# Designs tried in a protein design run: peptides against a protein of PDB entry 2AUS. Part 238

Target 1, 323 residues: chain A of PDB entry 2AUS
Amino acid sequence: ADIKREVIVKDDKAETNPKWGFPPDKRPIELHIQYGVINLDKPPGPTSHEVVAWIKRILNLEKAGHGGTLDPKVSGVLPVALERATRVVQALLPAGKEYVALMHLHGDVPEDKIRAVMKEFEGEIIQRPPLRSAVKRRLRTRKVYYIEILEIDGRDVLFRVGVEAGTYIRSLIHHIGLALGVGAHMAELRRTRSGPFKEDETLVTLHDLVDYYHFWKEDGIEEYIRKAIQPMEKAVEHLPKIWIKDSAVAAVAHGANLTVPGIVKLNAGIKKGDLVAIMTLKDELVALGKAMMSTQEMIERSKGIAVDVEKVFMPRDWYPKLW

## One batch from the design tools (peptide; made by RFdiffusion4, then SolubleMPNN)

Design b2_p27_5_s3 (from b2_p27_5, 10 letters changed)
Fold by OpenDDE base, seed 2:
Structure b2_p27_5_s3 (fold): chain B 323 residues (1-323), chain A 27 residues (1-27)
Amino acid sequence: as target 1 above (323 residues)
Amino acid sequence: SEKSEEILAELEEEAKAGTLEMVEELE
């Protein structure tokens, strides 16, 4: 999520009409909710699905989805995409995660050995899928981006860990315990980050949502509920972006593939096959799609399919048809 | 490192034994 991507401008003369679309910061409250994502502090106890069902009830919504399951006992960052934004969770599932974990060792280990062994788990680790997954139990590698030991108190080790999506912290702790020669288990776990969503001023509880919805519906105060819901564009901040001409927006919103002439600017480092966000010049999410060209090919070529459009988010009428 | 290979081998054996309960991050 923290990868700063260079922006390459292909057309420096491209302008956008301020009358078209609904920029993330200018959506009426109802529309903001329809294209919203909540950075929820999931409480321990309920499943992620139960929490999503509660949010739907609280906010009177038909649809919502979450950006990666947290176990019932696990608390912290659960992005919940609302209504028309529900499908944006597909951008969050492959995103890196951060956790704070409490590991309990089953024997006494010198602190220097704990630190040394945990440092060896930074990088590629082999993990196994859970026994309950219907997925073929294949050994898979996952990346541990960093391990930061926060505190060591005898047999209790509090640490922060950044991991590739689908890295199981319980398994990591088990393997650390084996490497230490004493065994270990996960005592506590909190997710502190899911892609662009982290523990910050945007993190809200279920209670906050109840109160903020009441303030809006009973008192006419929109500010709290508006602040509690992020625009769906937040859920794609970590993706490489392609910004398109106003004349291309309606076509892409109708499900047409993005062609090279429609590109105004783009991030560096896009590879063929990457998931990319197609944006307007007002930073509105039009669609997600698969890059069919590299950044360099999109710059150098005058024609061709740049992005295979997979999921459209923008309504078809926000921009005029210019074809 | 020799230690990384040993950890890998143990992980492969526990892998064969099916004892690793991973937390359900369902893809």
Scores: peptide ipSAE 0.006, ipTM 0.383, DockQ to the pose 0.017; fails the geometry check
Fold by OpenDDE base, seed 5:
Structure b2_p27_5_s3 (fold): chain B 323 residues (1-323), chain A 27 residues (1-27)
Amino acid sequence: as target 1 above (323 residues)
Amino acid sequence: SEKSEEILAELEEEAKAGTLEMVEELE
């Protein structure tokens, strides 16, 4: 999420009509909710699915989806995409995660040895999927981006860990325990980050949502519920972006693939096969798709399919048909 | 340390051999 991507401008003369679309910061409250994502502080106890069902009940919604399962006992950052934004969660599934974990050691280990061994788990680790996973039981490598020891108190080790999507922290702790020669287990786990969603001023509880919805419906105060819901565009901040001409927006919103002439600007470092966000010049999410070209090919070529559009989010009527 | 590298290599081999205990994570 923190990778600053260079923006390459292909058409510096491209303008956008301010009357077209609904920029993320200018949506009426009802429309903001329809295209919203909640940065939920999931409590320990319920499943991620139960929490999504509760949010739907609290906010009177027909559809919602979460940006990656948290186990019942695990608390913290659970992005919940609402209504028309529900499928934006597909952008969050492959995103990196951060956790704070409490590891309990089954024996006494010198602090210097704990620090040394845990540092060796930075990088590529071999993990097994849990027995209950519907995923084929095969060994897989996952990246541990960083391990930061926060506190060591005898046999209790509190640490922050940044990981590739689908890294099991319980398995990591088990392997650390084996490497220490004493064994270990996960005592506590909290997710502190899911892609662009983190512990910040946007993090809200289920209780907050109940209160904020009440303030809106009974008192006519929309400020709190507006602040509690992020625009769906937040859920794609970590993706490489392609910004398109106003004349291309309606075609993409109808499910047409993005062609090279429609591109105004794009991020550097797009590879063929990457998941990309197609944006308007007002930073509205039009669609998600698969890059069919690299950034370099999209710059050099005058024609061809740049993005295979997989999922449209923007309504067909926000921009006029200009074909 | 050389010893942590050896232990990591052994853990990788045990993981490959299927001898590492699968921790039941509740999904």
Scores: peptide ipSAE 0.000, ipTM 0.365, DockQ to the pose 0.015
Fold by OpenDDE base, seed 3:
Order: structure tokens, then C-alpha cells, then sequence
Structure b2_p27_5_s3 (fold): chain B 323 residues (1-323), chain A 27 residues (1-27)
């Protein structure tokens, strides 16, 4: 999420009409909620599905979905996409995750050996899927981006870990324990990051949501509930982006594929097959789709399908039909 | 990496031995 992507401008004369659409910062509160994502601090105890059901009850919502489950005992960052934004969670599933974990060793190991062995688990690791996963029992590689040891107290090792999506921290700890020769288990786990969502001022509890909803409905104070809900565009900040002409927005919102003439600017480094976010010039999310061209091909070509549109988020009426 | 292959071999052995505890999916 922290990688600044270069922006290549293809059409420097493209303007946007300020009367069209609803920029993320200018949505009425009801519309903001319908296109919102909560950066929830999930408590330990409930399932992610139970927590989503509670949010739907608290906020009187028809639909919501989470951006990657957390086990019942695991606390921390759970992005919950609301109403019309519910499908944006698909952008968060492949996103990197960060955790703080407490590993308990089953024997005494010198601190220098702990540090040396844990450093060796940075990079590509091989994991087994849990036997309970209906996922085919195939060995899979996963990336550990970094391991930061925070504290070592005898047999207890507190560490921060950044991982590729679908890395099992409990499996990682088991393998570290094997490599140390004494065995280990996961005592505690907290998720501190899910793609663009992290522990920051946007992190809210279920209690905060109850209070903030009451302040809005009973006292008419929308400020707190507005701050507690992020725009759905937050959930795609980590994706490569393509910004399109106002004249292309309505067609894409109707499910038409993005063609090369519709592109105003785009991120560098898009490859064929990448998941990309199609944005307006006001940074509104129109759709998610699969890149059918590289960045270079989108620059060099005058025509063709640039993006196969898979998921439309923008309503069809926010921009006029200009075709 | 050589280390990934070594970890793979160990995981394959532990897998055959049934000693890899089914780590619950950290969904």
C-alpha cells in the first residue's frame, strides 16, 4: 500500500465537469454510508461474520462484507464494506497483511539463535494449507515481506510480520518452532494492517459505531459517523489505477469495457492480467477490471480494449451518456 | 531459494509424518 506508483499522463487537456458525479469528500452522509468502508477494530471472541451482522444491525444496513476474515480469537483491522461498496472487498482479499504475534516456544532457546532463525523466514516460504481448508492440499509458496522482533522474554517472542495474502501466521510460528528445534505455538495474534487499512485515526470499535450512529440519528450530529466510515475508494488505494474521461464514465458504469481512447492518465507498471481500478478525474471509483494491455501498450496504442470490466460500483446516472 | 527448498523438504517430511498440526485458517 505504501508504494507510490508513478502516474503517466496520456491526455493533459482532459477536463472534468464539477457538476457530474459525487467525489469521495463531497458525498451526502447517506450516500457516503452506501459507498463506505469501516476500518473496524474487531474484538477477540466473535467471528468476522458475526461482527459484520452486528454492524448491519447497528447501522441499519441491508448488505455488508469484510475484506478478509479474522479468526474468532484474533483482534484488529477488519475492513467492512457497506451496502453498494460491499463488492470492493474483492480488492482487499489479495492485499498484503501485517500482524503482531506472540509466539510461545516449547523450550529454551538463546536469544541470538531466535533472532537468526526468524530472520531466515523473511522472503519466500512454503506453507501447507490447513487440513480444514476445502482448498486442495497443495504446498504453496507465500511471501513474508518482513519480520520485526519487538520483544523476547524467555520463551515468549513478540514480533511484527508483513505477509502476502493467505499466509497463515500460526503455520509460520509452527515452522519457526521446528527450525528452532523446540517447537512453538501462537499464543496471541492481532492484525495491524489489511492493505491500505491500518491502525490509525480511522480505526473504530463496535462501541464507537453504536455511539456515533446515535449521535447522528438522535442528536443530528453526522460528523462522528462520517469520520468512522471511509469512502470505498480507500479500499482500492493499493491497486494500480486508470483515470478516464468524463465521456467514458457512463459507458463503463453500464458495464462496457474500457477502450484506450477513454484513458486520461494511468499508473506505470500495469501488466496484462492485473486487477486495476478505473477512476474518474475526481478520484471516484467507477469499476474494477482486468488489464488487457500493459501500461506501455495503453500509451502506444490508439484503440483496443484496455480493461475488461468485471465489477461496476458507480451508479449509471452519476455521469451523462455522451455516446 | 535454497532455504525455501530446505523448508519445503522439511514441511514435506512433517506432512508425511502427520506432525504438522492443522493450523486453523487465520482467515
Amino acid sequence: as target 1 above (323 residues)
Amino acid sequence: SEKSEEILAELEEEAKAGTLEMVEELE
Scores: peptide ipSAE 0.000, ipTM 0.358, DockQ to the pose 0.017
Fold by OpenDDE base, seed 1:
Structure b2_p27_5_s3 (fold): chain B 323 residues (1-323), chain A 27 residues (1-27)
Amino acid sequence: as target 1 above (323 residues)
Amino acid sequence: SEKSEEILAELEEEAKAGTLEMVEELE
């Protein structure tokens, strides 16, 4: 999420009409909720699906979805996309995750050996999917980006770990235990990051949401519930972006593919097949799609399909039809 | 608030009644 992507300008003369659309910071509270994502501190105990059902009840919503499941016993960062934003969770599924884990060793191991062996698990690891996964029982590789040991107390090892999406921390701990020669298990797990969502001032509990909704509905105070809900654009901060002309927005909002003439600016390093966010010049999310060209091809070509539009978020009426 | 406590109590009852499907998740 912290990757500063270079922005390449293709059309430096492109202007945007300030009367069109609803920029993230200028949405009325009802519209903000309709296009919102909560950075939820999931409690231990309930499933991620139960927690989503509870949020729907608390906030009186018809639809919501989470940005990557957490086991019932796992607490921490669970992005919950609301109403019209519900499908933005697809942008969070491939995003990296961070956890703080407590590993319990089944025997005594010198600290120097623990530190040395855990460092060897940074990089690509071979994992087996759990038996209950409908996913074909094939060996798969997953990347461990980093391991940071926070504390060692005898047989208890507290560590931070950054991982590729779909890495099992339980399996990682099992393999570390095998490499140490004594065995190990996961005692506790908390997710501290899911893509652009982390433990910060935007993290809220279910209790906070109940209180903030009450303050809005009974006392007329919208400030707390407004701060508790992030704009859906937050959920795509980690993706490469393509910014489009005002004249292209309505076509894309109707499900048309993005063509090269519609591009104003774009991030460097887009490859064919990448998931990309299509944005307005006011940083509004129009759609998600699959890049059909690289950044270089989008710069050099005068025509062709740049993005195959997979999911539209923007309403069809926010921008006029200019074709 | 009393309303917050009622909502939380109802959520806790639903959590107790729910079959925790152990979704073995891709962590």
Scores: peptide ipSAE 0.020, ipTM 0.424, DockQ to the pose 0.255; fails the geometry check

Design b2_p27_5_s4 (from b2_p27_5, 15 letters changed)
Fold by OpenDDE base, seed 5:
Structure b2_p27_5_s4 (fold): chain B 323 residues (1-323), chain A 27 residues (1-27)
Amino acid sequence: as target 1 above (323 residues)
Amino acid sequence: SKRSEEILAELEELIKKGEMEMVEELE
C-alpha cells in the first residue's frame, strides 16, 4: 500500500470537462453514501457479517460488504463498502494487513531470545489454516513483512505485525511459541490496517454512525455523516492506476475493455495480470480490471487491449457516449 | 430517535456477550 508509484504521462494535452462526472469531493451526500466506504472500528464480540447488517440498518441501506473478515473476538479496522460501492471490497481482499497482537508465553524466556526468535519470523512462513476456518486446509506460504515488538512484560509480548492477506496471527503466535520452546497463545488481537484503511481520523464506531445519521436526518447536519464515509476511491488507493480520456469513460462504464489509445497517464510497475484501477482525469473510479499489458507495453504500443474490465462502478450516464 | 436507541442497546448487548465469551475462555 505504501509504495509510491511513479506516474507516467502519455498525453500531457489531455483535458477533462468539469461538467461531466462526480469527483469524490463534489458528490451530494446521498450520492456520496451510494459510493462510500466506512473505515469501521469493529468492536469485539459481533461477527463481521453482523456488523455489516447493523450498518445497513443504521444507514437505511440495501447493500453493503466488508473488506475482509475479522473473527468475532478481533477488533479494529473493518472497511465496509456501501450500496453501489459494495463490490470494491474485492480490491481489499488481497491487500496487506497490520495487527497489534498480545502473545502470552507459557514459560519464562529471556527478552533477548524473544527478540531474536521473533525476528526470524520476518519473511516467508508456512501456515496451516485453523480447523474452524471455512478455508480449505492447505499448507500455504505467507509473507510476514515486518514484526515490531512494542513491549515485553515478563511472559506478555505486545507486537505490531504486517502480513500478507490471509496470514493467521494465531498460527504465527503458536509457531513462535514452539520456536521459543515454551509454547504461546494469542491473548488479544486488533487489526490496525487493511490496505489503505488504518487507525486514523477516518476510523469510526457503530455509535458514531448512529449519532451522525441522527444529526443528518433529524437536525439537517450532513457534515458528520459525510466525514464518516470515505469515497469508494479510497478503497483502490493501494492499486496501480490508469487514467483515461473523457472519450473512453462511457465505453468502459458500459463494460468495454480499455484500449491503449484511451490511456492518458498510468502508474509505473504494472505487470500483466495485475489488478488495476481505471480512473478518470478527476480521480473517479470507473472500473477494476486485469492488466493485459505491462506499463512498458502500454507506453510503447499504439493499439491493443490494455485492461480486461472485470467490475464497473461508474454509472453509464456520468460521461457522454463519444463512439 | 427511538430507533437509534434500540440499535445502540442491541449493539451493547452483542459487545457485552462477546466480552463475556472472551473472559470465559481466559479462565
Scores: peptide ipSAE 0.013, ipTM 0.379, DockQ to the pose 0.103
Fold by OpenDDE base, seed 4:
Structure b2_p27_5_s4 (fold): chain B 323 residues (1-323), chain A 27 residues (1-27)
Amino acid sequence: as target 1 above (323 residues)
Amino acid sequence: SKRSEEILAELEELIKKGEMEMVEELE
């Protein structure tokens, strides 16, 4: 999520009509909720599915989805996409994760050895999906981006770990325990990041949501519930972006593929096959799609399909048809 | 340590052969 992507401008004269669309910061509260994502602090105990069901009840919603399962016993950052934003979770599923884990060692190990061995697990590790996973049970590699030891107290090791999506921390701890020669297990786990969502001022509890919904419905105070819900555009901050002309927005909102002439600006480093966010010049999410060209090809070519549009989010009427 | 490298290499080999069961996680 923290990767600063260079922005390449193709059309420096492109303007946007301020009367069209609904920028993320200017949505009426009902529309904000319809296109919202909650940075939920999932409590330990319930499943991620139960928590989503509770949010739907609390906020009187028809649809919601989460940005990646947390185990019942695991707490922390669970992005929950609401209503029309529900499918934005597809951008969060492949996103990197951060955890704080407590590892309990089954024997005494010198601190220097713990530090040395845990550092060896930074990089590529081999894992298998769990038996209950809907994912094909094949050997897979996963990246451990970093391991930061926070505290060592005898046999208890508290550490922060940044990982590729679908890295299992329990399996990582098991392997660390084997490498230490004493064995280990995961005592506690908290997710501290899921892509662009982290532990910050946007993190809210289920209790906060109950209270904030009450303040809105009974007292007419929308401020709290507005702050508790992030715009769906937050859920795509980590993706490479393509910004399009106002004249292209309605076509993409109708499910048309993005062609090269519609591009105003784009991030550097897009590869063919990448998931990309198609944005308006007001930073509104129009659609998610698969890049059919690299950034370089999108710059050099005058025509062709730049993005195969997979999921439209923007309503068809926010921008006029200019064709 | 040389021993940690050896254990890691053995672990990788066991994983590749499918002889080591990975601890199941639900997350």
Scores: peptide ipSAE 0.011, ipTM 0.380, DockQ to the pose 0.015
Fold by OpenDDE base, seed 1:
Structure b2_p27_5_s4 (fold): chain B 323 residues (1-323), chain A 27 residues (1-27)
Amino acid sequence: as target 1 above (323 residues)
Amino acid sequence: SKRSEEILAELEELIKKGEMEMVEELE
């Protein structure tokens, strides 16, 4: 999410009509909620599904979904997409995660040995799928991007870890414990990041949501509930983007594939098969789709299908039909 | 409000239930 991707301009003369669409910063509160994502601080105890059901009750919503399960005992960053934004959670499933974990060792190990062994787990690790996974028991490789030891107190090791999506921290701790020769288990786990969502001023509790909804409905104060909900565009910040002409927006919003002539600007480094976000020139999310061309092919070609549109978010009426 | 109190009470019950039910899910 923090990597600024290069932006390549294909059409420097393309303008946008300010009367069309609803930019993320200009949505009325009801529309902001309909296209919102909450950066929830999930408490320990409830399942991610129970927490989503609660947010629906608190905010009086018909639909919501979460951006990647946290176990009942795990707290921290759970992105919850609301109403019309619910399907944006699919952009968060492949996103990297960060955790702070407390590992308890089953024996005494010198601090220098703990540090040395944990450093060896940075990189590619072989993990076993959970027993209850519907996925056939195949060994899978996952990436540990970094391990940062925060504190060592005897047998307790507090550490930060950045991981590829679907890395099991419990399994990582088990393997570290085996490598140390004494065994270990996960005592505590908190997720501190899920793609573009992190521990920052946007992180809110279930209690905050109850209070903020009350302030809006009973006192007419929109400020708190507006700040507690991020625009759905936040949930795609980590994806490569393609910005399209106003004349292409309505067609894509009707489920038409994006063709090369519709592209105004795009990020560098798009590969064929990548998940990409199709944006307006006002940074509104139109759709998610699969890139059918690389960035280079989208620049060099004058025609062809650039993106196979998989999921439309924008309503069909925000932009006029210009075809 | 009465609604806020009812929501908080039911949240506490679900937290308590979730603390008792150990289900391993995907991290």
Scores: peptide ipSAE 0.016, ipTM 0.406, DockQ to the pose 0.178; fails the geometry check
Fold by OpenDDE base, seed 3:
Structure b2_p27_5_s4 (fold): chain B 323 residues (1-323), chain A 27 residues (1-27)
Amino acid sequence: as target 1 above (323 residues)
Amino acid sequence: SKRSEEILAELEELIKKGEMEMVEELE
């Protein structure tokens, strides 16, 4: 998520009207909430669904959704998209995850062997889907991006792991335990990252949300609740972006596909079939869609459908209809 | 990898024997 993608400018003369739209940092508090995502520190105990239901009650919301389930016992980073932003979770589900895990070994293993074996699990691993999954039990390959051992205390191994979406850390620990020859289980797990959301100053508890909502509603203090909610655009920071002309915004907001003439600038390395975020020149999320062209094709072509628009987020009235 | 396939096969056998806990989905 932290890798800045190269930006290719296609139209260097394109300007944006400052009177149109609502940039992420300039939304009134009610509108900010309607297009918000909470970086929640999920407590251990409740399900992700229960936590979402509690947030809806605390903040008096009609809709919310989470950016990838955490087990009841698992704590840490749970992005919760609010109201009009609820569907932005589709950008977070396929995003990489980071965890801190405590693995308990079922036998004594020399520390050098632990370190050597765990390093061999970096890269592509084959995982078995859990038996309770209604999905056809097909072996799946998943990527472990990195393993960092934090501490080894006898049979307890604390480690940080970056993984592809849908990698089961419990399964990884079982495989490590098998490779060590003694077996292992997951004692504790915390998610420290979900795509662009991480443990930082934006991480808030359910308790914080209760207090911050009261400060707003009872005391008229908006600052805390405003800081506790990220703009929905945060949830797409890890995606390749296409920035469009003001004249194209209303059409895309009405569900029209993005055509090549509407593109002002775009990230390098977009491939056909990629999920992309369509942005205004003010970094407002208009829609998510599927790239129908590569970056190179979007530069070279004068016409055609660049993005098949799948999910519109922007209201139809933020930008004027200029067609 | 070949090693990952071997580890998975052995894990499946151990789970089937009840020597290891079932990997439940993080629900």
Scores: peptide ipSAE 0.012, ipTM 0.356, DockQ to the pose 0.018

